# Peptides against a protein of PDB entry 6FBK, part 30

Target 1, 90 residues: chain A of PDB entry 6FBK
Amino acid sequence: EDTGVRVELAEEDHGRKSTIALRLWVEDPKKLKGKPKDNGAIEFTFDLEKETPDEVAQEMIESGFFHESDVKIVAKSIRDRVALIQWRRE

## One batch from the design tools (peptide; made by RFdiffusion4, then SolubleMPNN)

Design b2_p16_5_s1 (from b2_p16_5, 6 letters changed)
Fold by OpenDDE base, seed 1:
Structure b2_p16_5_s1 (fold): chain B 90 residues (1-90), chain A 16 residues (1-16)
Amino acid sequence: as target 1 above (90 residues)
Amino acid sequence: REKRVFKVLDLEEVLK
């Protein structure tokens, strides 16, 4: 399912470290229940071994980027990208 | 836990 939220690598992944840099932004705001305050791209590091998409999504909510009602859709967008990255490493 | 660092970038910089 298209979440309307895009997540991409902020750096080239050489598959050598557990931490990666990601960028997240809204492509289709009408897919969200709330309205994000910012229209920029959020760059952050993600530890493939220690962190979860749900945790990071929740932290984005707490930082005020998205409404709490959209935590699951944000988490899904991160999860989907992380899965692709992990599959490419296999 | 320490607050996660989020860096906000302009979409123009990301999409170019």
Scores: peptide ipSAE 0.733, ipTM 0.922, DockQ to the pose 0.920
Fold by OpenDDE base, seed 3:
Structure b2_p16_5_s1 (fold): chain B 90 residues (1-90), chain A 16 residues (1-16)
Amino acid sequence: as target 1 above (90 residues)
Amino acid sequence: REKRVFKVLDLEEVLK
């Protein structure tokens, strides 16, 4: 499922540490119910062992990047990328 | 907890 939100690694993943750098940006704004704050890419760290996509997405909403109605689609985009990273590590 | 750090980059820099 295409969320319209892209999430990519901001660094090479050697599979050694639980914390990774990610970049998130809107590829198709029509998939969102609200209008995003800006058209840039958001870079952030994510702890694969301690953090959840839902929590990080909520923090993005609280920071004003996305409308509250889009929290789940943002969370899904993060979750999907995180899952791919974890699958490649196995 | 502590506020998460979000760094905003230009898409031009990301898509190079």
Scores: peptide ipSAE 0.735, ipTM 0.923, DockQ to the pose 0.933; fails the geometry check
Fold by OpenDDE base, seed 5:
Structure b2_p16_5_s1 (fold): chain B 90 residues (1-90), chain A 16 residues (1-16)
Amino acid sequence: as target 1 above (90 residues)
Amino acid sequence: REKRVFKVLDLEEVLK
């Protein structure tokens, strides 16, 4: 279940907005099939009501951050963090 | 479809 990709909140979540800021980076590159082009952290906004982890992961690939073969592992990383955030808001 | 904005940060700053 450890994807090797870490996703964290880039801001404090007060549970008031549908949009949150996230940061994503590779912690264990051995878990990826391809090699990411960047070694930095990717910061982006995520709308909890309108967007999906799979779509965002695909957009990251289209932007050149990850190989297409790693779309699912990236999406899972985002999904897992988003789920935790949603659970905490309950 | 509007292109998503991705901001790249130095990992050193994030891990502080």
Scores: peptide ipSAE 0.733, ipTM 0.923, DockQ to the pose 0.920
Fold by OpenDDE base, seed 4:
Structure b2_p16_5_s1 (fold): chain B 90 residues (1-90), chain A 16 residues (1-16)
Amino acid sequence: as target 1 above (90 residues)
Amino acid sequence: REKRVFKVLDLEEVLK
């Protein structure tokens, strides 16, 4: 399902390390319940072996980027991209 | 736990 939130690699993935750089931004704000405080792209690192999309999404909420009611949609966006990255590594 | 680092970039620069 299209979350309205886009997540892309911020760097080329060579499949050599568990930590990757990601960029996340809103493509369709209508799909979010709250209004994001910013209209930019959020860049961050993600450890494919140690971290979870839900935890990172929660940290984004706590940082004020998204409303708490949108934690699951943000987490799903990250999860979907991470899954694609892992599938390509296989 | 230390606060995660989030860097905000200009969307125009990202989408170009």
Scores: peptide ipSAE 0.731, ipTM 0.922, DockQ to the pose 0.889

Design b2_p16_5_s2 (from b2_p16_5, 5 letters changed)
Fold by OpenDDE base, seed 4:
Structure b2_p16_5_s2 (fold): chain B 90 residues (1-90), chain A 16 residues (1-16)
Amino acid sequence: as target 1 above (90 residues)
Amino acid sequence: KKKRVFKVLDLEEVLK
C-alpha cells in the first residue's frame, strides 16, 4: 500500500556493501496523522544487516521529523524500499 | 547509543 512517504536510494547501489544511503520525503501528507515540520528530503545511511526500519523511524520521531503516531507508516516506507533493494541484489 | 545523522535536502534539488 502507498504510505505517502517515498524512499529512494541516494546513491547507485552496486550491491557490494551492507550500508546504503537513502532519501526519504513526504509525497502525500494526507496519509500521515501528524503534520511533518519539514518539507525536504531526509538523507541517511542504513545498514542492511544491522539496522531495522523501526529503529530508524523511531530516531526520526526523536529528531522531530514526524509525529509519534506516524512511526509505523514511516517504518513501513523504509521497509518496503529496503526490501526492493535487497530483492534487486539477488 | 550514538545519535543518527540526518541530512535535510531541498526537495527541488532531489527531484531534479
Scores: peptide ipSAE 0.719, ipTM 0.911, DockQ to the pose 0.934
Fold by OpenDDE base, seed 3:
Structure b2_p16_5_s2 (fold): chain B 90 residues (1-90), chain A 16 residues (1-16)
Amino acid sequence: as target 1 above (90 residues)
Amino acid sequence: KKKRVFKVLDLEEVLK
């Protein structure tokens, strides 16, 4: 399902480390209930073993990037990309 | 709780 939020690797994944760099940005703002803070791409590190998409999404809301009503759609976008990365590793 | 580091980039840089 298209969340309107794009998440991509910020680095080449060699499948060796549990920590990866990701970039997240809004492609279709109409998919969100609130208006994003800015129009840029958010780069961050994600630990595939210890962290969850919901935790990271909540931290983005707390940082003011997205409205609290959009936490689930943001989390889903991260989850979908993380799943693809893990599937390619296996 | 440690604050997560978020770096904001211009989309122009990302989409190159």
Scores: peptide ipSAE 0.721, ipTM 0.912, DockQ to the pose 0.922
Fold by OpenDDE base, seed 1:
Structure b2_p16_5_s2 (fold): chain B 90 residues (1-90), chain A 16 residues (1-16)
Amino acid sequence: as target 1 above (90 residues)
Amino acid sequence: KKKRVFKVLDLEEVLK
């Protein structure tokens, strides 16, 4: 399902590191229950071995980027992209 | 827990 939130690699992935740089932004705000406070792209690193999409999504909310009601949709968008990246590495 | 670093970029730069 389309979450309305897009997540892409912020760097070329050579499949060598467990950490990757990602960029996340809202493509369709109608998919969100709350209104994002920022209209930019959020860039961050993600450790494929140690971190989880839910943790990062929660941290984004705590930082004020999204409303708490959208934690799951944000987490799903990150999870979906991370899965694709991991599949490409294998 | 330590605070995660989030960098905000303009969409124009990202979509270019």
Scores: peptide ipSAE 0.719, ipTM 0.911, DockQ to the pose 0.923
Fold by OpenDDE base, seed 5:
Structure b2_p16_5_s2 (fold): chain B 90 residues (1-90), chain A 16 residues (1-16)
Amino acid sequence: as target 1 above (90 residues)
Amino acid sequence: KKKRVFKVLDLEEVLK
């Protein structure tokens, strides 16, 4: 389902390393319960082997980017993109 | 745990 949060690769994925660069931004703010503090794109690294979307989402909340009530929708957006990346690597 | 680094970019630049 469309979370209203977009996640894209910030780099070309050669499928050689477990760490990737991602960018996340809100496309449809009305799908979020809270109001994001920033309207920009958040760039970060993600380790496909060691980290989870839920952990990263929680860290975004702790950093003040999103309201805590939106942790799951943010995590889902990351998870969905990560899944696509992993499927394409297969 | 280590503090995760988040870099904020202008959306206009990202969407180009």
Scores: peptide ipSAE 0.719, ipTM 0.911, DockQ to the pose 0.931

Design b2_p16_5_s3 (from b2_p16_5 with E5V L8K K15L E16K)
Fold by OpenDDE base, seed 4:
Order: sequence, then structure tokens, then C-alpha cells
Structure b2_p16_5_s3 (fold): chain B 90 residues (1-90), chain A 16 residues (1-16)
Amino acid sequence: as target 1 above (90 residues)
Amino acid sequence: KPKRVFKKLDLEEVLK
């Protein structure tokens, strides 16, 4: 399902390391319960082996990027992209 | 735990 939140690689993935750079931004704000504070993108690193989408999403909430009610949709967006990246690495 | 680093970027830069 389209979460309205887009997550993309911020770098070319050569499949050599577990840490990747991701960029996340809101593509369709109507999908969110809360309104994001700005229209920019968030770049961050994600460890494919040690971290979870829920953890990162929660940290984004704590940083004030999204409303707490949207933590699951943000997490899903990250999860879906991470899964796709991992599938491509196979 | 250490605070995660989030880098803010203008969407114009991302969509180029």
C-alpha cells in the first residue's frame, strides 16, 4: 500500500556493507494524520542487520519530524524500502 | 543511547 512517504537510497548500493544511507520525504501528506513540519527530506544511515524501521521511525517522532500517531506509517515506509533493498541484494 | 543523526535536505536537491 502507498504510505504517502517515500524512502530512497541516498547512495549507490553495492551490497558490500550492512549500513546504507536513506532519504525519506512526504510525497502525499494526505496519508498522514499529522502534518509534517517541513517539506524537505531526511537523510540518515540504517544498519540492515542491527536496526529496525520501528526504532528509526520512533526516533524521527522524538526529533519532531512527524506526529506520534504516524509512527507506524513511517516505519512501514522504511520497512518496505529496506525489504526491497535486501531482495535486490539476493 | 546516542541520538540518531538526521540530516535535513531541501526537496529540490533530492529530486534533481
Scores: peptide ipSAE 0.623, ipTM 0.867, DockQ to the pose 0.931
Fold by OpenDDE base, seed 1:
Structure b2_p16_5_s3 (fold): chain B 90 residues (1-90), chain A 16 residues (1-16)
Amino acid sequence: as target 1 above (90 residues)
Amino acid sequence: KPKRVFKKLDLEEVLK
């Protein structure tokens, strides 16, 4: 399912670190209840071993980037990208 | 818990 939220690597992944830089932005605003006011992206680090997409998504909501109703959409988008990154590393 | 650092980027920065 296309969540309307895009998540990509913000750096080249050499597969050496557990921490990676990710970039997230809204690709389809119709898929979000609370769309961002700008067309930019949110860049952040993610620890593949210690952190979870749900926790990071919740932190984005708490930081005011999205409404609480969009937490699962954001979490799914992060989860899907993280899974692809991990699969590629193996 | 410590507050997570989020960096907001403009579209131009993303497309570089």
Scores: peptide ipSAE 0.537, ipTM 0.822, DockQ to the pose 0.835
Fold by OpenDDE base, seed 3:
Structure b2_p16_5_s3 (fold): chain B 90 residues (1-90), chain A 16 residues (1-16)
Amino acid sequence: as target 1 above (90 residues)
Amino acid sequence: KPKRVFKKLDLEEVLK
């Protein structure tokens, strides 16, 4: 599903460590109720074993990157990428 | 909990 939010690896994944670097940006602003303060991308680390997309998305909202109404869209975008990464590892 | 670090990159940085 196209959420209008793109999430990709910010590094090459060799499938050895649980922590990965991710990069998130809005591809289509019309897919969101709100919009980020600035264009570009947000880079962050994600622990595949300890963290969840919902928690990270909520932290992005609390940091002011997105409106609270878009938390589920952001979380879904992260989840979809994380799932894809894990599927490729297995 | 510790505040998560989010690094904002501009488009030029992303395209490198």
Scores: peptide ipSAE 0.536, ipTM 0.821, DockQ to the pose 0.804
Fold by OpenDDE base, seed 2:
Structure b2_p16_5_s3 (fold): chain B 90 residues (1-90), chain A 16 residues (1-16)
Amino acid sequence: as target 1 above (90 residues)
Amino acid sequence: KPKRVFKKLDLEEVLK
């Protein structure tokens, strides 16, 4: 599924620590909160052992980046990337 | 709860 939201590592993953740096950007400007802004990325850390994509996505909505209606799309995009990272580590 | 830190970077910053 193409969510229109892209998530990638913001750093090289050596597979040693539980925290990773991620960058998220939107290819569909209609998903941006309010008026269209820049086509940049949102950078954040994610703890693979303590945090969940749904909770992080909700915090992005609370921070004003996206509408409530897009929380599941954002969460799925983070989840898919995190799952891939974890798979490659094993 | 503590507020999560989100850093918004423009395209040029991302491509560095």
Scores: peptide ipSAE 0.539, ipTM 0.824, DockQ to the pose 0.765

Design b2_p16_5_s4 (from b2_p16_5 with E5V L8V K15L E16K)
Fold by OpenDDE base, seed 2:
Order: C-alpha cells, then sequence, then structure tokens
Structure b2_p16_5_s4 (fold): chain B 90 residues (1-90), chain A 16 residues (1-16)
C-alpha cells in the first residue's frame, strides 16, 4: 500500500550498525487525513534493535508533525522502509 | 523518557 509518505535513508547503510538515520516526508498529502504542519523532511535516528515504527510515529504526532489520526499511516511508512533495509541486510 | 530529536530539513534541498 502506498501511504503517500516517503521514508529514505539519510546515510549509506553499510549494515554494521543497528542505528540508522532516516528522513521522512509527505509525497501525497491526499493520503493523510490531517494536514501536516510542515512541508519539510523530518530527519531522525532509528534503532533497529530497540525501537519500533509505532513508537516513532507516536512521537512525531506528539511533536506536532502529524495529526493523531495519521499515526498508523506514518508508522506503516516507517515500518515498510525499515523492513526493506533489514531485508537488504540479509 | 527522553524526547526524540527530530530535525526538519528543506525538502527542496533533500530532493535536489
Amino acid sequence: as target 1 above (90 residues)
Amino acid sequence: KPKRVFKVLDLEEVLK
């Protein structure tokens, strides 16, 4: 499913660290129920071993980037990217 | 828990 939210690596992944830098931005705002307060790319660190997409998405909502109604779509976008990264590491 | 650090970048700079 295309969430309309893009998540990409902010750095090259050499498969050596459990921590990676990600960037998240909205490609298709029509896919979101709420209107994002910012149109920039959000850069953040994600620990593949200790953190979950749902936790990060919730923290983004709490920080005011997205409406609470979009927490799941944001989490999914992060999850999908993380899965791809992990699959490529295998 | 510690507040997660989020850095906002200009989308134009990210996409070019």
Scores: peptide ipSAE 0.725, ipTM 0.918, DockQ to the pose 0.896
Fold by OpenDDE base, seed 4:
Structure b2_p16_5_s4 (fold): chain B 90 residues (1-90), chain A 16 residues (1-16)
Amino acid sequence: as target 1 above (90 residues)
Amino acid sequence: KPKRVFKVLDLEEVLK
């Protein structure tokens, strides 16, 4: 399902590190329950072995980027991208 | 735990 939230690699992935740089931004705000506080792309690192999409999404909420009601949709967008990246590494 | 670092970029620069 299209979450309306886009997540892409912020760097070329050579499949060597467990950490990757990601960029996340809202492509379709109508898919969110709340109104995003920013209109930019959020860049952050993600540890493929130690971190979870839900944890990162929660931290984005705490930072004020999204409303708490959208934590799951944000987490899903990250999860879906991470899955694709990991599948590509195989 | 340490506060996660989030860097905000202009979409114009990201999408070009």
Scores: peptide ipSAE 0.724, ipTM 0.917, DockQ to the pose 0.924
Fold by OpenDDE base, seed 1:
Formats: C-alpha cells, sequence, structure tokens
Structure b2_p16_5_s4 (fold): chain B 90 residues (1-90), chain A 16 residues (1-16)
C-alpha cells in the first residue's frame, strides 16, 4: 500500500557498510492523519544491523516531524525501503 | 539514549 511517504537513499549504496544515509519526505499528505511540521526532506543515518524502522519513526515523532498517530505509517515507509536495499545487497 | 541527528533539506534540492 502507498503510504504517501517516500524514502530514498541519500548516497550510493556499495553494500560494504551497515550504515546507510536515507532521505524521507511526504508525497501525499492526505495519507497522514496529522499535518507534518515542515515540507522538507529528512536526512538521517540508519544502521541496518542495529536499528529498526519503528524506533526511527518514533524518534521522528519525538523530534516533532510527525504526529504520534502516524508513527506506524512512517515506520512502514522506512521498513519498505530498507527491505528493498537489503534485497539488492543479496 | 543519544538524540538522533536529523538534517532537513529543501525538496527542490532533493528532487532535482
Amino acid sequence: as target 1 above (90 residues)
Amino acid sequence: KPKRVFKVLDLEEVLK
């Protein structure tokens, strides 16, 4: 399902390190229950081995980027992209 | 736990 939230690599992935740089932004705000703080792209580092999409999504909420009611949709967006990246590494 | 670092970028720069 289209979450309305897009997540992309912020760098080329050579598959050598466990950390990757990601960018996340809202494509369709109608899919979210709350209104995002800003209309920018959020860049962050994600450790493929140690971190989870749910944890990062919760940290985004804590930072004020999204409403708490949207934590799961944000987490799903991150999860879906991370899965694709990991599949490409195989 | 340490506060995660988030960098906010303009969409114009990201999408071009």
Scores: peptide ipSAE 0.723, ipTM 0.917, DockQ to the pose 0.931
Fold by OpenDDE base, seed 5:
Structure b2_p16_5_s4 (fold): chain B 90 residues (1-90), chain A 16 residues (1-16)
Amino acid sequence: as target 1 above (90 residues)
Amino acid sequence: KPKRVFKVLDLEEVLK
């Protein structure tokens, strides 16, 4: 399902390190219950071995980027991209 | 816990 939130690699991934740089932005705001703080792309690092999409999503909420009601949809968008990256590495 | 670093970029630059 299309979450309306897009997540892409912020760097070329050669599958050599456990951390990756990601960029996340809203592609379809109608999919979200709340209105995002800004209209920019959020860049952050994600540790494929130590972190979870849900944890990162929660931290985005705490930072004020999204409404708390959208934590799960944000987490899903991160999870889906991370899964693709991991599948490509293997 | 330490605060996660989030860098906000202009979408115009990202989609360029």
Scores: peptide ipSAE 0.725, ipTM 0.917, DockQ to the pose 0.909

Design b2_p16_6_s1 (from b2_p16_6 with S1W I7V E12K E15K)
Fold by OpenDDE base, seed 2:
Structure b2_p16_6_s1 (fold): chain B 90 residues (1-90), chain A 16 residues (1-16)
Amino acid sequence: as target 1 above (90 residues)
Amino acid sequence: WKPPEKVIDFDKIRKE
C-alpha cells in the first residue's frame, strides 16, 4: 500500500551486515493525517536483528518528525522496505 | 517532484 512515505537504502546493500542505512521522507503529505514538521529526508541505521519498524517510528514521533497519529503508517513504510530488502537478500 | 535535498541524521538525534 502507498503510505505516502518513502523509504530507500541510503547506501548499497551487499547483504553482509545486520544493519542497513535507510533514508525516509514524505513523498505525498496528503497521505498523512498530521503535518510533518520537517521536509527533509531522515537518514538512519536500522539493525535488522535488534530494532523494529514500530519502535523506530515511535522514536521519530517522539523527536517531533511526525504527528503521533501517523506512527503506524511510518512504521509500515519502514517495515515494507525492510521486508523487501530482506527478501532480496534471501 | 524531487527527493528532499536536506538530510537529517536521525541517529545523532536519537542518541541524544
Scores: peptide ipSAE 0.741, ipTM 0.917, DockQ to the pose 0.737
Fold by OpenDDE base, seed 5:
Structure b2_p16_6_s1 (fold): chain B 90 residues (1-90), chain A 16 residues (1-16)
Amino acid sequence: as target 1 above (90 residues)
Amino acid sequence: WKPPEKVIDFDKIRKE
C-alpha cells in the first residue's frame, strides 16, 4: 500500500546493530489528511528492540510534523520499511 | 522525483 510517506535507510545496514538510521519524508501529500509543517526529510534512529513505529509516529505528531489524524499512516510507513529491513537481514 | 535535500535531525528534537 502506498502511504504517500517514504521511509528509507539513512545509512547502509550490515545487520550488526539493533539500531538503524532512517529518513522519512512526504512523497505524496495528497495521501495525508493534514498538512505537514515541513517538506524536508526527517532523520532519526530506530531501535529495533525497544521502539515501535506507532510510538515514533506519535512523537512526530507531538512535535508538530504531522496532523494527529495521520499518525497511523506515518506509523505504517515506518513499520513497512522496518519489516523489509528485518526480512533482508535474514 | 528526488528525495528532499533538507534533512531534519529528529533525534535532537525529541530528546529536548
Scores: peptide ipSAE 0.740, ipTM 0.917, DockQ to the pose 0.781
Fold by OpenDDE base, seed 3:
Structure b2_p16_6_s1 (fold): chain B 90 residues (1-90), chain A 16 residues (1-16)
Amino acid sequence: as target 1 above (90 residues)
Amino acid sequence: WKPPEKVIDFDKIRKE
């Protein structure tokens, strides 16, 4: 499913660290129910062992980057990318 | 379509 939110690695992943650098941005705002606060790319580290996509998405909502109604699609975008990265590591 | 040039350091925001 295309969420309209894109998540990519901000650095090359050698599969050695438990943390990865990610960048998240809106590619298709029409797929969101609310209006994003900013049009920039959100860069953040994600701990594969300690963090969850839902928690990170909630933090982004609390910071005002997205509307509450879009928390799940933001979380899904992160989850899908993280899953791909983990699959490539195995 | 390419990613935006503007980058927001979210780690700084959530750690403040």
Scores: peptide ipSAE 0.740, ipTM 0.918, DockQ to the pose 0.825
Fold by OpenDDE base, seed 4:
Structure b2_p16_6_s1 (fold): chain B 90 residues (1-90), chain A 16 residues (1-16)
Amino acid sequence: as target 1 above (90 residues)
Amino acid sequence: WKPPEKVIDFDKIRKE
């Protein structure tokens, strides 16, 4: 499913670390229920062993980047990208 | 449309 939120690696992944650098931004705002307060790309590290997409999405909502009604959309976007990265590592 | 040039350091925000 196209969530309208894009997530990409912010650095090359050599599969050596349990953490990865990601960059997230809104590609299609029409797919979001709320209006993001910032149109920039959000860069962050993601610990593949300790963090979950839902928890990180919750933190983004708490920080005011997205409306609470879009937490699941943001989480799914992160999850989908993380899954692809993990599959490539295997 | 293209990816935004502005980059926000979220790690800095959530660690404050």
Scores: peptide ipSAE 0.740, ipTM 0.917, DockQ to the pose 0.726

Design b2_p16_6_s2 (from b2_p16_6, 6 letters changed)
Fold by OpenDDE base, seed 3:
Structure b2_p16_6_s2 (fold): chain B 90 residues (1-90), chain A 16 residues (1-16)
Amino acid sequence: as target 1 above (90 residues)
Amino acid sequence: GVPPEKVIDFDAIRAA
């Protein structure tokens, strides 16, 4: 599913660390229910062993980056990218 | 794809 939210690696992944650097940005705002306050790329570290896409998405909502009604779509975007990265490591 | 030039350091925000 195309969520309209893009998530990519911010650094090369050699499959050695439990953490990865990600960059997230809105590619198609029409897919979101609310309007993001910022149009910049959000860069963050994701711990593959300790963090969940839902929790990180919730933190972004609490910080005011997205409307509360879009928490699931943001979480899905992160989840889908993380899954791809983990699959490539196998 | 190419991300926006503007980058927001979310880790810094989370740590605050």
Scores: peptide ipSAE 0.767, ipTM 0.935, DockQ to the pose 0.909
Fold by OpenDDE base, seed 1:
Structure b2_p16_6_s2 (fold): chain B 90 residues (1-90), chain A 16 residues (1-16)
Amino acid sequence: as target 1 above (90 residues)
Amino acid sequence: GVPPEKVIDFDAIRAA
């Protein structure tokens, strides 16, 4: 499903660390309910063992990057990418 | 462009 939000690895994943560097950005703002205040790519570290997509998405909303109404699609975008990365590691 | 040239260090933000 195309959420309008892209999430990609910010660096090559060698499958050695429990953390990965991700970069998230809005590709199609029409798919969001709210209006993002920034057009930049959000780079962040995601701990595969400790963090959840929902928690990270909430942090982004609290920081003002996305409207509260879009927390679920942001979380889904992160979740989908993380799942792919984990599957590739196996 | 896609991806955007501007990169925001979110780790720095959430650690503040």
Scores: peptide ipSAE 0.768, ipTM 0.935, DockQ to the pose 0.748
Fold by OpenDDE base, seed 5:
Structure b2_p16_6_s2 (fold): chain B 90 residues (1-90), chain A 16 residues (1-16)
Amino acid sequence: as target 1 above (90 residues)
Amino acid sequence: GVPPEKVIDFDAIRAA
C-alpha cells in the first residue's frame, strides 16, 4: 500500500474549486523500479472533474520524471491522495 | 531531504 511516493496538498483545500494544487515527491526510492530524474517536489494542478491520476502519471513519465515501469505506482499515489481529498470534501 | 525544498512547476512543463 505504501508506494514510496508522497502526494500532499500544496494549498489549503476549502472544497470550493474543482481543481487542487498537489505536491508529489519520492519518499522511499526503494519502492520504485527506476530512478527518478529529479529529487524535488513536483507541484501541479489537478482537476478533480476532468483529469485522472493515470493520465497525470503518464505525463510525468513522458516528461522523464519517472521510469515508465513506475507509472502505475505514481498514478496510485495520486489516486490515493485525491480519493482522500474527495472523501474529506463529502 | 523529505519533503524536499526544491519545487518543480510541472504545470509549466506540461503546458509547454
Scores: peptide ipSAE 0.768, ipTM 0.935, DockQ to the pose 0.722
Fold by OpenDDE base, seed 4:
Structure b2_p16_6_s2 (fold): chain B 90 residues (1-90), chain A 16 residues (1-16)
Amino acid sequence: as target 1 above (90 residues)
Amino acid sequence: GVPPEKVIDFDAIRAA
């Protein structure tokens, strides 16, 4: 379950918007097959109604942040956090 | 732990 990739809210979520600001970073690089080019925290907006973790992860891969072999682990990290946020909104 | 100090604006990258 621990992907080695951490995803957290970049702002407080009041459950009012369909979008949330997230921050993603590598916490345990050993769990990734490739080596990320940057060690910074990736901040991005995630539209809860329009976007999917897989699509966003793929965009990050295409931008060179992660190796293609790690797309699923990145997607899972986003998915897991988004699920928690949505459950908290209920 | 806490996130890295360096923050990358991915939205800006996606929009480019």
Scores: peptide ipSAE 0.768, ipTM 0.935, DockQ to the pose 0.909

Design b2_p16_6_s3 (from b2_p16_6 with S1W I7V E12K E15A)
Fold by OpenDDE base, seed 4:
Structure b2_p16_6_s3 (fold): chain B 90 residues (1-90), chain A 16 residues (1-16)
Amino acid sequence: as target 1 above (90 residues)
Amino acid sequence: WKPPEKVIDFDKIRAE
């Protein structure tokens, strides 16, 4: 499913660390119910062993980057990218 | 459309 939110690696993944740097941005604002406060790319560290896409998405909402109604699509975009990264590591 | 040039350091924000 195309969430309209794109997530990519912000650094090369050598499969050695349990953490990865990700960059997230809105590619298609029409897919969102609310309006993001910023048009920049959000860069963040994601701990593959300790963090969950839902919790990180919630933090972004709490910081005001996205409307609360879009927390699930933001979480999904992170989840889908993380899954791809993990599958490639295996 | 193209990826935004502006980058926001979210780790810095959530650490505050």
Scores: peptide ipSAE 0.747, ipTM 0.923, DockQ to the pose 0.721
Fold by OpenDDE base, seed 3:
Structure b2_p16_6_s3 (fold): chain B 90 residues (1-90), chain A 16 residues (1-16)
Amino acid sequence: as target 1 above (90 residues)
Amino acid sequence: WKPPEKVIDFDKIRAE
């Protein structure tokens, strides 16, 4: 499913670390109910063992990057990319 | 693929 939010690796993944660097940005704002705070790429570290997409998405909303109504869309975007990365590691 | 030129360091924001 196309959430309108793009998430990509910000570094090469050799499958050795439990953390990965990701970049997230809005590709299609029409998919979001609210208006994003910024149009830049959000870079962040994601701990594959300790963090969850929902928690990170909530933090982004608390920081004002997205409207609370779009938390699940943002979380899904992160989840989908993380899943792909983990599947490639296996 | 190519992300926007502007990059926001979210780790820095989370740490504040």
Scores: peptide ipSAE 0.749, ipTM 0.925, DockQ to the pose 0.853
Fold by OpenDDE base, seed 5:
Structure b2_p16_6_s3 (fold): chain B 90 residues (1-90), chain A 16 residues (1-16)
Amino acid sequence: as target 1 above (90 residues)
Amino acid sequence: WKPPEKVIDFDKIRAE
């Protein structure tokens, strides 16, 4: 499903580390209930073994980047990209 | 495609 939120690798993934650098940004704001505070790309490190998309999304909400009602949308976007990356690692 | 030119270092933010 197209969440309107884009998540991409911020670095080339060689499948060696348990952490990856990601960039997340809103591609289609109409898909979100709230209006994101910033229009830039949010770059962050994601620990494939310790972190969860929901936790990271929640942190972004707490930081004011997204509306509380869009937590799941943001989380899904991260989850889908992470899953894709993990599949490609195999 | 290319991501937005503006990049926000979220790691820095959440570390505060």
Scores: peptide ipSAE 0.749, ipTM 0.924, DockQ to the pose 0.852
Fold by OpenDDE base, seed 2:
Structure b2_p16_6_s3 (fold): chain B 90 residues (1-90), chain A 16 residues (1-16)
Amino acid sequence: as target 1 above (90 residues)
Amino acid sequence: WKPPEKVIDFDKIRAE
């Protein structure tokens, strides 16, 4: 599913660390219910062992980057990218 | 269309 939110690696993944650097940005704002407060790319570290896409998405909402109604699609975009990264590591 | 040039360091924000 195309959430309109894009998530990419912010650095090369050598598959050695449990953490990865990601960048998240809105590619298609029409897919969101609310209007993002910023149009920049959000860079963050994601701990594959300790964090969940939902928790990180919630933090972004709480920080005001997205409307609360869009938490699930933000979480999904993170989840989908993380899954791809995990599958590639295997 | 192209990826945003502006980058926001979210780690710094959530660490506040």
Scores: peptide ipSAE 0.748, ipTM 0.923, DockQ to the pose 0.736

